# Peptides against a protein of PDB entry 4X86, part 17

Target 1, 56 residues: chain A of PDB entry 4X86
Amino acid sequence: EGPQLLLSEAVSRAAKAAGARPLTSPESLSRDLEAPEVQESYRQQLRSDIQKRLQE

## One batch from the design tools (peptide; made by RFdiffusion4, then SolubleMPNN)

Design b1_p12_7_s4 (from b1_p12_7, 7 letters changed)
Fold by OpenDDE base, seed 4:
Structure b1_p12_7_s4 (fold): chain B 56 residues (1-56), chain A 12 residues (1-12)
Amino acid sequence: as target 1 above (56 residues)
Amino acid sequence: RVEELLAFVQSV
């Protein structure tokens, strides 16, 4: 349970908003960001951050 | 507030 947002998508959107482009290929970046352990860490951070904001 | 945060991350 909890938020189900892809880190790869979040990074892509942020990069687009900032006008930033990766030095490596987009495919390589996506592969790294879609790794299961990376996505799980992002999910945990996102959940924790949301909970902190709720308690403020 | 949490809805605003989620909306932000989804719209960046």
Scores: peptide ipSAE 0.030, ipTM 0.559, DockQ to the pose 0.110
Fold by OpenDDE base, seed 2:
Structure b1_p12_7_s4 (fold): chain B 56 residues (1-56), chain A 12 residues (1-12)
Amino acid sequence: as target 1 above (56 residues)
Amino acid sequence: RVEELLAFVQSV
C-alpha cells in the first residue's frame, strides 16, 4: 500500500546527484538501508510528507 | 499531484 520507493535506492540516487561517495562500500550501505524497519520508517515518512504537500 | 511528487523523488 502506498508508494513503493526503497530508501537505499533514494539515498544512492541522491548521493550520485550530489557527487558524493560513502566511506564504506555502497553495497554495505545499501544493505543497512534495506533493513525492514528502516525501510518501513522511510515509507511512513514519505507517505506523511506526501500528505502534507497535498494539504498545502 | 501525488503522482508528480513520486515522479520527482524517482527522478533524483
Scores: peptide ipSAE 0.028, ipTM 0.553, DockQ to the pose 0.102
Fold by OpenDDE base, seed 1:
Structure b1_p12_7_s4 (fold): chain B 56 residues (1-56), chain A 12 residues (1-12)
Amino acid sequence: as target 1 above (56 residues)
Amino acid sequence: RVEELLAFVQSV
């Protein structure tokens, strides 16, 4: 439920902003980040964090 | 490891 917030896209933006680069290939990292279980965990975490902020 | 990465991503 709700829009899909791509973890792979978020990681790419964060890495760029921080000047960070993975020790493994970008292709391998993208493959891991696009796994359904990882994407679902990200969605749950974002939803939880947003709810927490709204309750402050 | 995944949780650590998620925390970092959200902080940027």
Scores: peptide ipSAE 0.051, ipTM 0.595, DockQ to the pose 0.127
Fold by OpenDDE base, seed 3:
Structure b1_p12_7_s4 (fold): chain B 56 residues (1-56), chain A 12 residues (1-12)
Amino acid sequence: as target 1 above (56 residues)
Amino acid sequence: RVEELLAFVQSV
């Protein structure tokens, strides 16, 4: 239940918008971003932010 | 690092 946007996708979009490229390999970055604990933290924050916006 | 990355993503 709740938001299911991948952090890896969000980072890719942000990097494109900023014209930034990672110094590390894309594979290494993806591995870090796909870690379950990292994705869970992102999901919780995203859910919280959405709730805040709905209450504004 | 993770916290900083999350903040950056949300700023875009």
Scores: peptide ipSAE 0.054, ipTM 0.605, DockQ to the pose 0.123

Design b1_p12_8_s1 (from b1_p12_8, 7 letters changed)
Fold by OpenDDE base, seed 3:
Structure b1_p12_8_s1 (fold): chain B 56 residues (1-56), chain A 12 residues (1-12)
Amino acid sequence: as target 1 above (56 residues)
Amino acid sequence: AFDAALQQALLG
């Protein structure tokens, strides 16, 4: 439900912006970053960061 | 209102 903010997508965008190329395949990296525990941690951190910005 | 909407979007 609602918009999904994927860590794998964020990392891919950052890598392209920096001109960095992974040593392993992008598919393997995405699989690791999409693990439930990793994605949940990212979601919690993202929520916290956004809330802090709103309170500035 | 925005805070609640954002929380719902991120938790959904």
Scores: peptide ipSAE 0.023, ipTM 0.540, DockQ to the pose 0.116
Fold by OpenDDE base, seed 4:
Structure b1_p12_8_s1 (fold): chain B 56 residues (1-56), chain A 12 residues (1-12)
Amino acid sequence: as target 1 above (56 residues)
Amino acid sequence: AFDAALQQALLG
């Protein structure tokens, strides 16, 4: 279980908020960011970061 | 109590 935020979605939201656009194809970037090992690493980091914030 | 509940909701 745990958070189910996609890294690709998080990056897209961050880019939009910053007014930035990828230099490469958005589809290619999304494909790379949706790789299972990358997404799992992000999930673990996200979980850790949320726990830290809630304990402050 | 609230923080624990929130952690449960987000990380459970």
Scores: peptide ipSAE 0.025, ipTM 0.481, DockQ to the pose 0.118
Fold by OpenDDE base, seed 1:
Structure b1_p12_8_s1 (fold): chain B 56 residues (1-56), chain A 12 residues (1-12)
Amino acid sequence: as target 1 above (56 residues)
Amino acid sequence: AFDAALQQALLG
């Protein structure tokens, strides 16, 4: 449940926007960022951040 | 309305 926002996708977009290119392959980076525990941590952080913003 | 909907989507 919750929003469908992947950390891997967010990082990829940020990298492109900044003109930053990973030294490793995009596939390797995505593999690391798509690990379940990493994605879950991101989801929790995202939810927390959004809640804080909405409560301001 | 938007805030409530977003909170519900995130917390639900």
Scores: peptide ipSAE 0.024, ipTM 0.506, DockQ to the pose 0.135
Fold by OpenDDE base, seed 5:
Structure b1_p12_8_s1 (fold): chain B 56 residues (1-56), chain A 12 residues (1-12)
Amino acid sequence: as target 1 above (56 residues)
Amino acid sequence: AFDAALQQALLG
C-alpha cells in the first residue's frame, strides 16, 4: 500500500531537469529501474530519507 | 499533523 513513488519516474524527471541524455535506450533504462527489487530498495531508502527530514 | 500523515502514507 501507500503512494507509488517510482524510481524510473524520479530518474526521468531528474534527467530532463539536468538536460542529460543516456547512451542506452530509454526502454532499457526503464526496464532496469522498474525491476521489483530495485524499486523496493528505492522505496525503503526514500522512506528513511523522508523520515529523517521530518525529524529535523 | 503533517509529519504523522506523511509517515503513515509511506508506511501504509
Scores: peptide ipSAE 0.023, ipTM 0.514, DockQ to the pose 0.136

Design b1_p12_8_s2 (from b1_p12_8, 7 letters changed)
Fold by OpenDDE base, seed 5:
Structure b1_p12_8_s2 (fold): chain B 56 residues (1-56), chain A 12 residues (1-12)
Amino acid sequence: as target 1 above (56 residues)
Amino acid sequence: RFAEALQQELLG
């Protein structure tokens, strides 16, 4: 349950939109961002933030 | 600019 977003996807799309290029290869960056612990932390943070905003 | 783009991906 909760937000079904991928941090790696969000970052990649944002980087593309902004014309930003990482120093490391895109695939390497994506690999890091797709790490389970990173994704889970991201999901939890999003859920928490959304809940806080809805509660306000 | 990146931050704004990221916000759009998350909130859009």
Scores: peptide ipSAE 0.307, ipTM 0.849, DockQ to the pose 0.446
Fold by OpenDDE base, seed 1:
Structure b1_p12_8_s2 (fold): chain B 56 residues (1-56), chain A 12 residues (1-12)
Amino acid sequence: as target 1 above (56 residues)
Amino acid sequence: RFAEALQQELLG
């Protein structure tokens, strides 16, 4: 329940949009960003931010 | 530039 967006996906899309290329391999970057603890922290922050925006 | 693009993905 809640936002289903992946931080790894957000980063990938941003990199593509900016024409940026990571210093490390895409696989390594994805592995780090898809770690459960990283993704959960991102999800919680995103949920909180959305809730705040809806209350403004 | 990347940071700005990321901000758009997160807040846009």
Scores: peptide ipSAE 0.308, ipTM 0.849, DockQ to the pose 0.463
Fold by OpenDDE base, seed 4:
Structure b1_p12_8_s2 (fold): chain B 56 residues (1-56), chain A 12 residues (1-12)
Amino acid sequence: as target 1 above (56 residues)
Amino acid sequence: RFAEALQQELLG
């Protein structure tokens, strides 16, 4: 259970909105951001943050 | 700009 948002997708959309281009290739960046341990840490942090905001 | 855009994706 919990939010199922991809960190890679969030970063990609933010980069497009800002007109930002990474020094590394988009494929390499996506590979790093889609690593299971990175995605899991992101999911846990996002879940915790959302819960805190709802309680405020 | 990127940081602000990212905040919107995460918290907006």
Scores: peptide ipSAE 0.304, ipTM 0.848, DockQ to the pose 0.456
Fold by OpenDDE base, seed 2:
Structure b1_p12_8_s2 (fold): chain B 56 residues (1-56), chain A 12 residues (1-12)
Amino acid sequence: as target 1 above (56 residues)
Amino acid sequence: RFAEALQQELLG
């Protein structure tokens, strides 16, 4: 349970929206962003932020 | 621009 959006997907979508291109290969960046520890940290932060917003 | 777009993806 919780947010299911991947950080890598969020970054990818944002990059496309902004017309931004990474200096490193997209695949390398995605690999880093898809690391389990990174994704879990993101999920936890997002969950926390959502909870805070719901409590406002 | 990227930072703003990312913020929209995360919080929008």
Scores: peptide ipSAE 0.306, ipTM 0.848, DockQ to the pose 0.493

Design b1_p12_8_s3 (from b1_p12_8, 5 letters changed)
Fold by OpenDDE base, seed 2:
Structure b1_p12_8_s3 (fold): chain B 56 residues (1-56), chain A 12 residues (1-12)
Amino acid sequence: as target 1 above (56 residues)
Amino acid sequence: AFEEALQQALLG
């Protein structure tokens, strides 16, 4: 439940927009970013940030 | 209405 945006996807989109390319393999980076604990932390942060915006 | 709906989506 809640937002299900992937951190890996967010990073990829941001990197593409900025023209940045990781020095490490994209696969390794994606693997790290898709780790459950990392993804959950991102989801929680996103949820928190959105809630703060709604409260403004 | 939108804010409430979004909050429910986030909190759910």
Scores: peptide ipSAE 0.040, ipTM 0.575, DockQ to the pose 0.133; fails the geometry check
Fold by OpenDDE base, seed 5:
Structure b1_p12_8_s3 (fold): chain B 56 residues (1-56), chain A 12 residues (1-12)
Amino acid sequence: as target 1 above (56 residues)
Amino acid sequence: AFEEALQQALLG
């Protein structure tokens, strides 16, 4: 349950939109961002941030 | 710019 967005995908989209490029390869960055513990932290933060936005 | 883009990607 909750948001199913991947942090790796969100970062990639943001980087492209902002013209930002990592020093490492996109694949290496994605590998790090797709780690289960990182993704879970992201999901929790995203849920929290959405709730905050809705309450403002 | 990146932060805003990230917020939009996540919350938009």
Scores: peptide ipSAE 0.172, ipTM 0.766, DockQ to the pose 0.524; fails the geometry check
Fold by OpenDDE base, seed 3:
Structure b1_p12_8_s3 (fold): chain B 56 residues (1-56), chain A 12 residues (1-12)
Amino acid sequence: as target 1 above (56 residues)
Amino acid sequence: AFEEALQQALLG
């Protein structure tokens, strides 16, 4: 349950918008960010943060 | 800013 947003995609979009150039390859970054445990932690944090925003 | 861009990527 809850939103299923990809952290890797969000980071990539943010990097492009900010004109940031990562030191590591985009593929390596995506691999690390797409790890199941990382994605699950991100999903939980995102859900919590969204709830906080809605309650402010 | 990267953080602001990240928030926009998530919410926008």
Scores: peptide ipSAE 0.162, ipTM 0.761, DockQ to the pose 0.448
Fold by OpenDDE base, seed 4:
Structure b1_p12_8_s3 (fold): chain B 56 residues (1-56), chain A 12 residues (1-12)
Amino acid sequence: as target 1 above (56 residues)
Amino acid sequence: AFEEALQQALLG
C-alpha cells in the first residue's frame, strides 16, 4: 500500500541531475539508503507530502 | 471526484 519508490533510486536520479558524485562508492551509498528503517521513513514522508499536495 | 480517486489509487 502507498508509494513504493526507493530512496536509493530517488537519490541516484537527483545526483545525476545535479552532477553530484558521492565520496564513497555508489554501491555503499545504495546499501545504506536501502536499509529497511531508512526506506520506511522515506515512504512515510513521501505519502505525507503527496497527500498535502493533492489537498492544495 | 478525480482527486479522491487519485488519492485512493496512490495512498490507499
Scores: peptide ipSAE 0.041, ipTM 0.576, DockQ to the pose 0.097

Design b1_p12_8_s4 (from b1_p12_8, 7 letters changed)
Fold by OpenDDE base, seed 1:
Structure b1_p12_8_s4 (fold): chain B 56 residues (1-56), chain A 12 residues (1-12)
Amino acid sequence: as target 1 above (56 residues)
Amino acid sequence: AFDEALQQELLG
């Protein structure tokens, strides 16, 4: 339905939409998003980890 | 919430 986005861009847009802010630096969050795996199981874990690093 | 917004961006 929407354009295909890289994970980092998706996270950025989602954070803005939700008014969420990184608990650490945006750079640290971006570094975590550079993980090589993008498979479903890992993506689910990554989503959880990202949520823990954001303050809503 | 962030989770819902992220799912929209990733799966939408």
Scores: peptide ipSAE 0.240, ipTM 0.826, DockQ to the pose 0.296
Fold by OpenDDE base, seed 5:
Structure b1_p12_8_s4 (fold): chain B 56 residues (1-56), chain A 12 residues (1-12)
Amino acid sequence: as target 1 above (56 residues)
Amino acid sequence: AFDEALQQELLG
């Protein structure tokens, strides 16, 4: 339902909306988002990892 | 919050 977004796009939008920034480096965060496949289990884990690495 | 925003982007 509605347009589907890439995970990287979703993270970018969420970060902008919340004013969140990476705790380490943009490159490190970007590397995590460059997964070749986006499966539900991976997406969930990545979401958790990203949440731990971003600050608002 | 980022958590909420990300939830909406991924699950909405």
Scores: peptide ipSAE 0.241, ipTM 0.828, DockQ to the pose 0.299
Fold by OpenDDE base, seed 2:
Structure b1_p12_8_s4 (fold): chain B 56 residues (1-56), chain A 12 residues (1-12)
Amino acid sequence: as target 1 above (56 residues)
Amino acid sequence: AFDEALQQELLG
């Protein structure tokens, strides 16, 4: 089992790993991430939303 | 890609 990560940490790590940067601001991105626990259906939507707010 | 990286972070 992997380490327990907050969503914000997961996104931050993923962004750094991929060299992605927020299109608006880190603060705006963080605000968008303030949502319920990550569940599969929500994860898919969230992933899509996050991708739209980041660029490589 | 970001998608792949995020997948790993969320699946872990």
Scores: peptide ipSAE 0.233, ipTM 0.822, DockQ to the pose 0.296
Fold by OpenDDE base, seed 4:
Structure b1_p12_8_s4 (fold): chain B 56 residues (1-56), chain A 12 residues (1-12)
Amino acid sequence: as target 1 above (56 residues)
Amino acid sequence: AFDEALQQELLG
């Protein structure tokens, strides 16, 4: 298992693996990734928001 | 594809 990756790093790796790119800018995406995760439900919502800001 | 990849990074 090991330590969990930072969200920004996880998104970067996933985007690279899937060939996805930001719809707006890397900076705009980074701002979204700076939002703190408080609960699992929030993490799920954030994932959905990130998906809407990337294209593949 | 991105969703699946992200799930693997976060949960896998």
Scores: peptide ipSAE 0.236, ipTM 0.826, DockQ to the pose 0.315

## One batch from the design tools (peptide; made by RFdiffusion4, then SolubleMPNN)

Design b2_p13_1_s1 (from b2_p13_1, 6 letters changed)
Fold by OpenDDE base, seed 1:
Structure b2_p13_1_s1 (fold): chain B 56 residues (1-56), chain A 13 residues (1-13)
Amino acid sequence: as target 1 above (56 residues)
Amino acid sequence: SALEELLEQLQTL
């Protein structure tokens, strides 16, 4: 239940769109972004942002 | 880290 967009996926898409490619492998980037505490913070932020948009 | 490298690249845009 709730938003299913992972931070790792969101960042990967943004990086691609921006033409940014880290020297370190994308797997390492995904590992950093998929850390449970990072993902949970992102989920909360995403939920908050959606709520703010609904109140506009 | 990979994340830091990405953030640095994004700052130049």
Scores: peptide ipSAE 0.178, ipTM 0.680, DockQ to the pose 0.027
Fold by OpenDDE base, seed 2:
Structure b2_p13_1_s1 (fold): chain B 56 residues (1-56), chain A 13 residues (1-13)
Amino acid sequence: as target 1 above (56 residues)
Amino acid sequence: SALEELLEQLQTL
């Protein structure tokens, strides 16, 4: 439920835009960032931020 | 880890 934006995807896009390239593969980075607790925390923060923007 | 490496790189930006 809520916005379907994975932290792993967001970080990958941001890293690419910033020209940051880990020595370890993007797949390994995604694995680290797709941990359930990490993704859930991101989802909650994203939801909160969106709600704040809507109330501005 | 890959995440640690990324964070270290971002610190230099």
Scores: peptide ipSAE 0.172, ipTM 0.679, DockQ to the pose 0.026
Fold by OpenDDE base, seed 4:
Structure b2_p13_1_s1 (fold): chain B 56 residues (1-56), chain A 13 residues (1-13)
Amino acid sequence: as target 1 above (56 residues)
Amino acid sequence: SALEELLEQLQTL
């Protein structure tokens, strides 16, 4: 159901494209981004944004 | 945190 994209994956791709690299471990970043409350908020926002674009 | 550090880097781009 709905779009399935991990926030950690999205942020990783965006950061790389922007030329930004964390000084701390990638594992620590992934842990922060994969927290259940963070991931769920991202999923909801992503779904909402996509729906808005489709309705425009 | 690692996330906060990344956000700081992104702010300068």
Scores: peptide ipSAE 0.178, ipTM 0.682, DockQ to the pose 0.027
Fold by OpenDDE base, seed 3:
Structure b2_p13_1_s1 (fold): chain B 56 residues (1-56), chain A 13 residues (1-13)
Amino acid sequence: as target 1 above (56 residues)
Amino acid sequence: SALEELLEQLQTL
């Protein structure tokens, strides 16, 4: 449980906000960022960062 | 790769 924002989604949104458009399809980018171990690490970091923000 | 291309573009911002 906890925050459920996929790394692939986060990166895609950030890229869009920055005006970056990969020449390769967004689908390919998402696939590159879907490794389970990477997603789990991101989840943990996200949770930690949110907790820090709540505590400040 | 798509990720490499994205990172390259971000470097120019």
Scores: peptide ipSAE 0.174, ipTM 0.680, DockQ to the pose 0.025

Design b2_p13_1_s2 (from b2_p13_1, 7 letters changed)
Fold by OpenDDE base, seed 3:
Structure b2_p13_1_s2 (fold): chain B 56 residues (1-56), chain A 13 residues (1-13)
Amino acid sequence: as target 1 above (56 residues)
Amino acid sequence: SELEQVLQQLQTL
């Protein structure tokens, strides 16, 4: 019901919007982007960015 | 708000 917050999903949507495709296989890219430490870093950064926008 | 909804979802991850 809300936005998809996974980094892998965000990258996929961005790639589609830009008409771009990764040089590596989609499966390998998704595996790297779905790694827990990568996803957690993305979550923290996204939350921070949204909070900064709320304070503008 | 939509921003609050996004923040709440981020908190559950």
Scores: peptide ipSAE 0.025, ipTM 0.582, DockQ to the pose 0.663
Fold by OpenDDE base, seed 1:
Structure b2_p13_1_s2 (fold): chain B 56 residues (1-56), chain A 13 residues (1-13)
Amino acid sequence: as target 1 above (56 residues)
Amino acid sequence: SELEQVLQQLQTL
């Protein structure tokens, strides 16, 4: 049990904040963003970014 | 710190 740091959720929030909508269906975009390899890459990048902030 | 706690949680994902 921990924070749900999903790329799909992050992108959805960002798009909403920017008033942007995908050219493809939202469902298709969400599916792509929730793909295991994409989510893993995002997790690693997020972890790396947090580690960098801890070093500052 | 809170940031360290978040980092630890990320490690479990």
Scores: peptide ipSAE 0.027, ipTM 0.587, DockQ to the pose 0.574
Fold by OpenDDE base, seed 4:
Structure b2_p13_1_s2 (fold): chain B 56 residues (1-56), chain A 13 residues (1-13)
Amino acid sequence: as target 1 above (56 residues)
Amino acid sequence: SELEQVLQQLQTL
């Protein structure tokens, strides 16, 4: 229920757009970004941001 | 706006 975007995917897209490359291992970064607690926090923030935009 | 409509659809999933 709610937005199903992954934080890891969002970061990857942002990095490509900025021409940035991670200094750490890509696998390590992905592991950190895909951690369940991190992903849940991102989902909650994304949901909140969407609600704010709809209220504008 | 069109963007808000898309966001609304995402919110209801």
Scores: peptide ipSAE 0.023, ipTM 0.533, DockQ to the pose 0.235
Fold by OpenDDE base, seed 5:
Structure b2_p13_1_s2 (fold): chain B 56 residues (1-56), chain A 13 residues (1-13)
Amino acid sequence: as target 1 above (56 residues)
Amino acid sequence: SELEQVLQQLQTL
């Protein structure tokens, strides 16, 4: 059904790689990033990015 | 490429 990676998971991975920590609680950040409209936008962007890579 | 193969597999999920 296409890419299923959550934005919250992507941000978590990026934060760890950068050594960054949220200014707010991790739970609050996760809640915001898991909002349906945010996740849907990310899914669309991710699908687009994957399609671009396949065209390279 | 190997990357394209992985990405293609992800598209089928």
Scores: peptide ipSAE 0.021, ipTM 0.530, DockQ to the pose 0.246; fails the geometry check

Design b2_p13_1_s3 (from b2_p13_1, 7 letters changed)
Fold by OpenDDE base, seed 4:
Structure b2_p13_1_s3 (fold): chain B 56 residues (1-56), chain A 13 residues (1-13)
Amino acid sequence: as target 1 above (56 residues)
Amino acid sequence: SELEAVLQQLQTL
């Protein structure tokens, strides 16, 4: 099927690594990032990026 | 590489 990683989790990890804090509430950010259409777009992008990485 | 092997496993899921 493909990798199943949440965009919200990826953003949280990246933000923590960069020392960044969201300007909106964490709950609002999580809700936006976990929206089905957003998550599907991320899944497709992640799959594409992995395929490109394997072809390098 | 080891990284590519891990990524390949993720792709097959």
Scores: peptide ipSAE 0.023, ipTM 0.521, DockQ to the pose 0.233
Fold by OpenDDE base, seed 2:
Structure b2_p13_1_s3 (fold): chain B 56 residues (1-56), chain A 13 residues (1-13)
Amino acid sequence: as target 1 above (56 residues)
Amino acid sequence: SELEAVLQQLQTL
């Protein structure tokens, strides 16, 4: 069990900051973003990116 | 870990 940063939350923040809205319902978008396989991919990417920055 | 600490900070943004 490690730290968790949800992709759905990250996307929501980004969308709000950019004033962007999904073409579909926010609920359907959240559902897709919260899929386990999608979240896992995001976690791995996030971890990788952070590690790269720490190694620079 | 150091990585976990960084992730924790990101969660507060």
Scores: peptide ipSAE 0.028, ipTM 0.544, DockQ to the pose 0.222
Fold by OpenDDE base, seed 3:
Structure b2_p13_1_s3 (fold): chain B 56 residues (1-56), chain A 13 residues (1-13)
Amino acid sequence: as target 1 above (56 residues)
Amino acid sequence: SELEAVLQQLQTL
């Protein structure tokens, strides 16, 4: 429920911006970053950070 | 809400 912002997508975009490439495969990296507990932690952190900025 | 609007914008990037 709620908006979906994948950590895997965020990392991929950041890597491209920095000109970096995974040492293994993009699929392996995505699999690790898409783990439910990791994604949930990212969602909570992202929501918290956005709320902080909006309250300033 | 304002938060929901921001999240929606981020999803389009």
Scores: peptide ipSAE 0.027, ipTM 0.541, DockQ to the pose 0.203
Fold by OpenDDE base, seed 5:
Structure b2_p13_1_s3 (fold): chain B 56 residues (1-56), chain A 13 residues (1-13)
Amino acid sequence: as target 1 above (56 residues)
Amino acid sequence: SELEAVLQQLQTL
């Protein structure tokens, strides 16, 4: 239980909201975005962003 | 809070 914070899901939602589609296949993009090192970088960035917002 | 819950989840990823 708890919020799902996957970069692949975030990108998919953002793309849909913007009416944008990737130049490559969605499946290829998803594989790239689900790589462990990419997800870890996203986790760190998201944590930083949330902490910055709390400090405002 | 909701924000605290998100932060805790980030720590476990």
Scores: peptide ipSAE 0.026, ipTM 0.565, DockQ to the pose 0.587

Design b2_p13_1_s4 (from b2_p13_1, 7 letters changed)
Fold by OpenDDE base, seed 1:
Structure b2_p13_1_s4 (fold): chain B 56 residues (1-56), chain A 13 residues (1-13)
Amino acid sequence: as target 1 above (56 residues)
Amino acid sequence: SELEQVLQQLQQL
């Protein structure tokens, strides 16, 4: 449950903010970043990092 | 939860 923070969205936003563009097509990059196993790892890492901050 | 609230805020960025 809870909100979904997609790694693909996070990377896209970061790239835009930095003015960076992928060497491969945006579609290929998005496909890799949207893979379920990648997204799950990112979700767990993000949750863990936020929880650590809340404990400070 | 506080965690969910923080996640919501991050999604708005």
Scores: peptide ipSAE 0.028, ipTM 0.551, DockQ to the pose 0.250
Fold by OpenDDE base, seed 5:
Structure b2_p13_1_s4 (fold): chain B 56 residues (1-56), chain A 13 residues (1-13)
Amino acid sequence: as target 1 above (56 residues)
Amino acid sequence: SELEQVLQQLQQL
C-alpha cells in the first residue's frame, strides 16, 4: 500500500518543465502511462530511488 | 514512514 504518485502526472510535470508536448494526443499518452503494470513499475522504481536518496 | 512522507510531499508539488 502506501501513497501513490502517478507516472502520468510525473511525465506531465517533466514535459512542462522541458517545454515539450506529446506527439500523440495527451489522452492517449495518459492512458498508456496510467496502465496498472506501468504504474506499478514506476512506483517500485520511485520507492527504490527515494530510498537510495534517503540513505545518502 | 519517512518514505511515505516524502511521497506525500511529492504529491503536493
Scores: peptide ipSAE 0.028, ipTM 0.550, DockQ to the pose 0.228
Fold by OpenDDE base, seed 4:
Structure b2_p13_1_s4 (fold): chain B 56 residues (1-56), chain A 13 residues (1-13)
Amino acid sequence: as target 1 above (56 residues)
Amino acid sequence: SELEQVLQQLQQL
């Protein structure tokens, strides 16, 4: 449940906005950011952040 | 707010 937004996509958008480029292989970075445990942690944080904003 | 409405929709996915 909840929003399904990839951490890899979020990082990519943030990097583009900041004009930053990965220092490591883009494929390796994407692989690390798409790891299931990392994505699940991000999903939980995102859900929590959304709930906080809704309570403001 | 409009932002909160959008966030509510995202939460329902």
Scores: peptide ipSAE 0.024, ipTM 0.524, DockQ to the pose 0.235
Fold by OpenDDE base, seed 2:
Structure b2_p13_1_s4 (fold): chain B 56 residues (1-56), chain A 13 residues (1-13)
Amino acid sequence: as target 1 above (56 residues)
Amino acid sequence: SELEQVLQQLQQL
């Protein structure tokens, strides 16, 4: 539930901003980052971090 | 919720 903030997209944007190129293909990296358990962990962490900031 | 609204805004960046 809730908005889906894609970890794969976040990593891609960060890599582009840093001028970094993955050692593996972008497709392979995206597949790994799009795994449900990985995506869910990212969502939970992001939600937790935002909640902490809102409570400050 | 307020949190969901913040998340939606971040998603648009």
Scores: peptide ipSAE 0.028, ipTM 0.554, DockQ to the pose 0.234

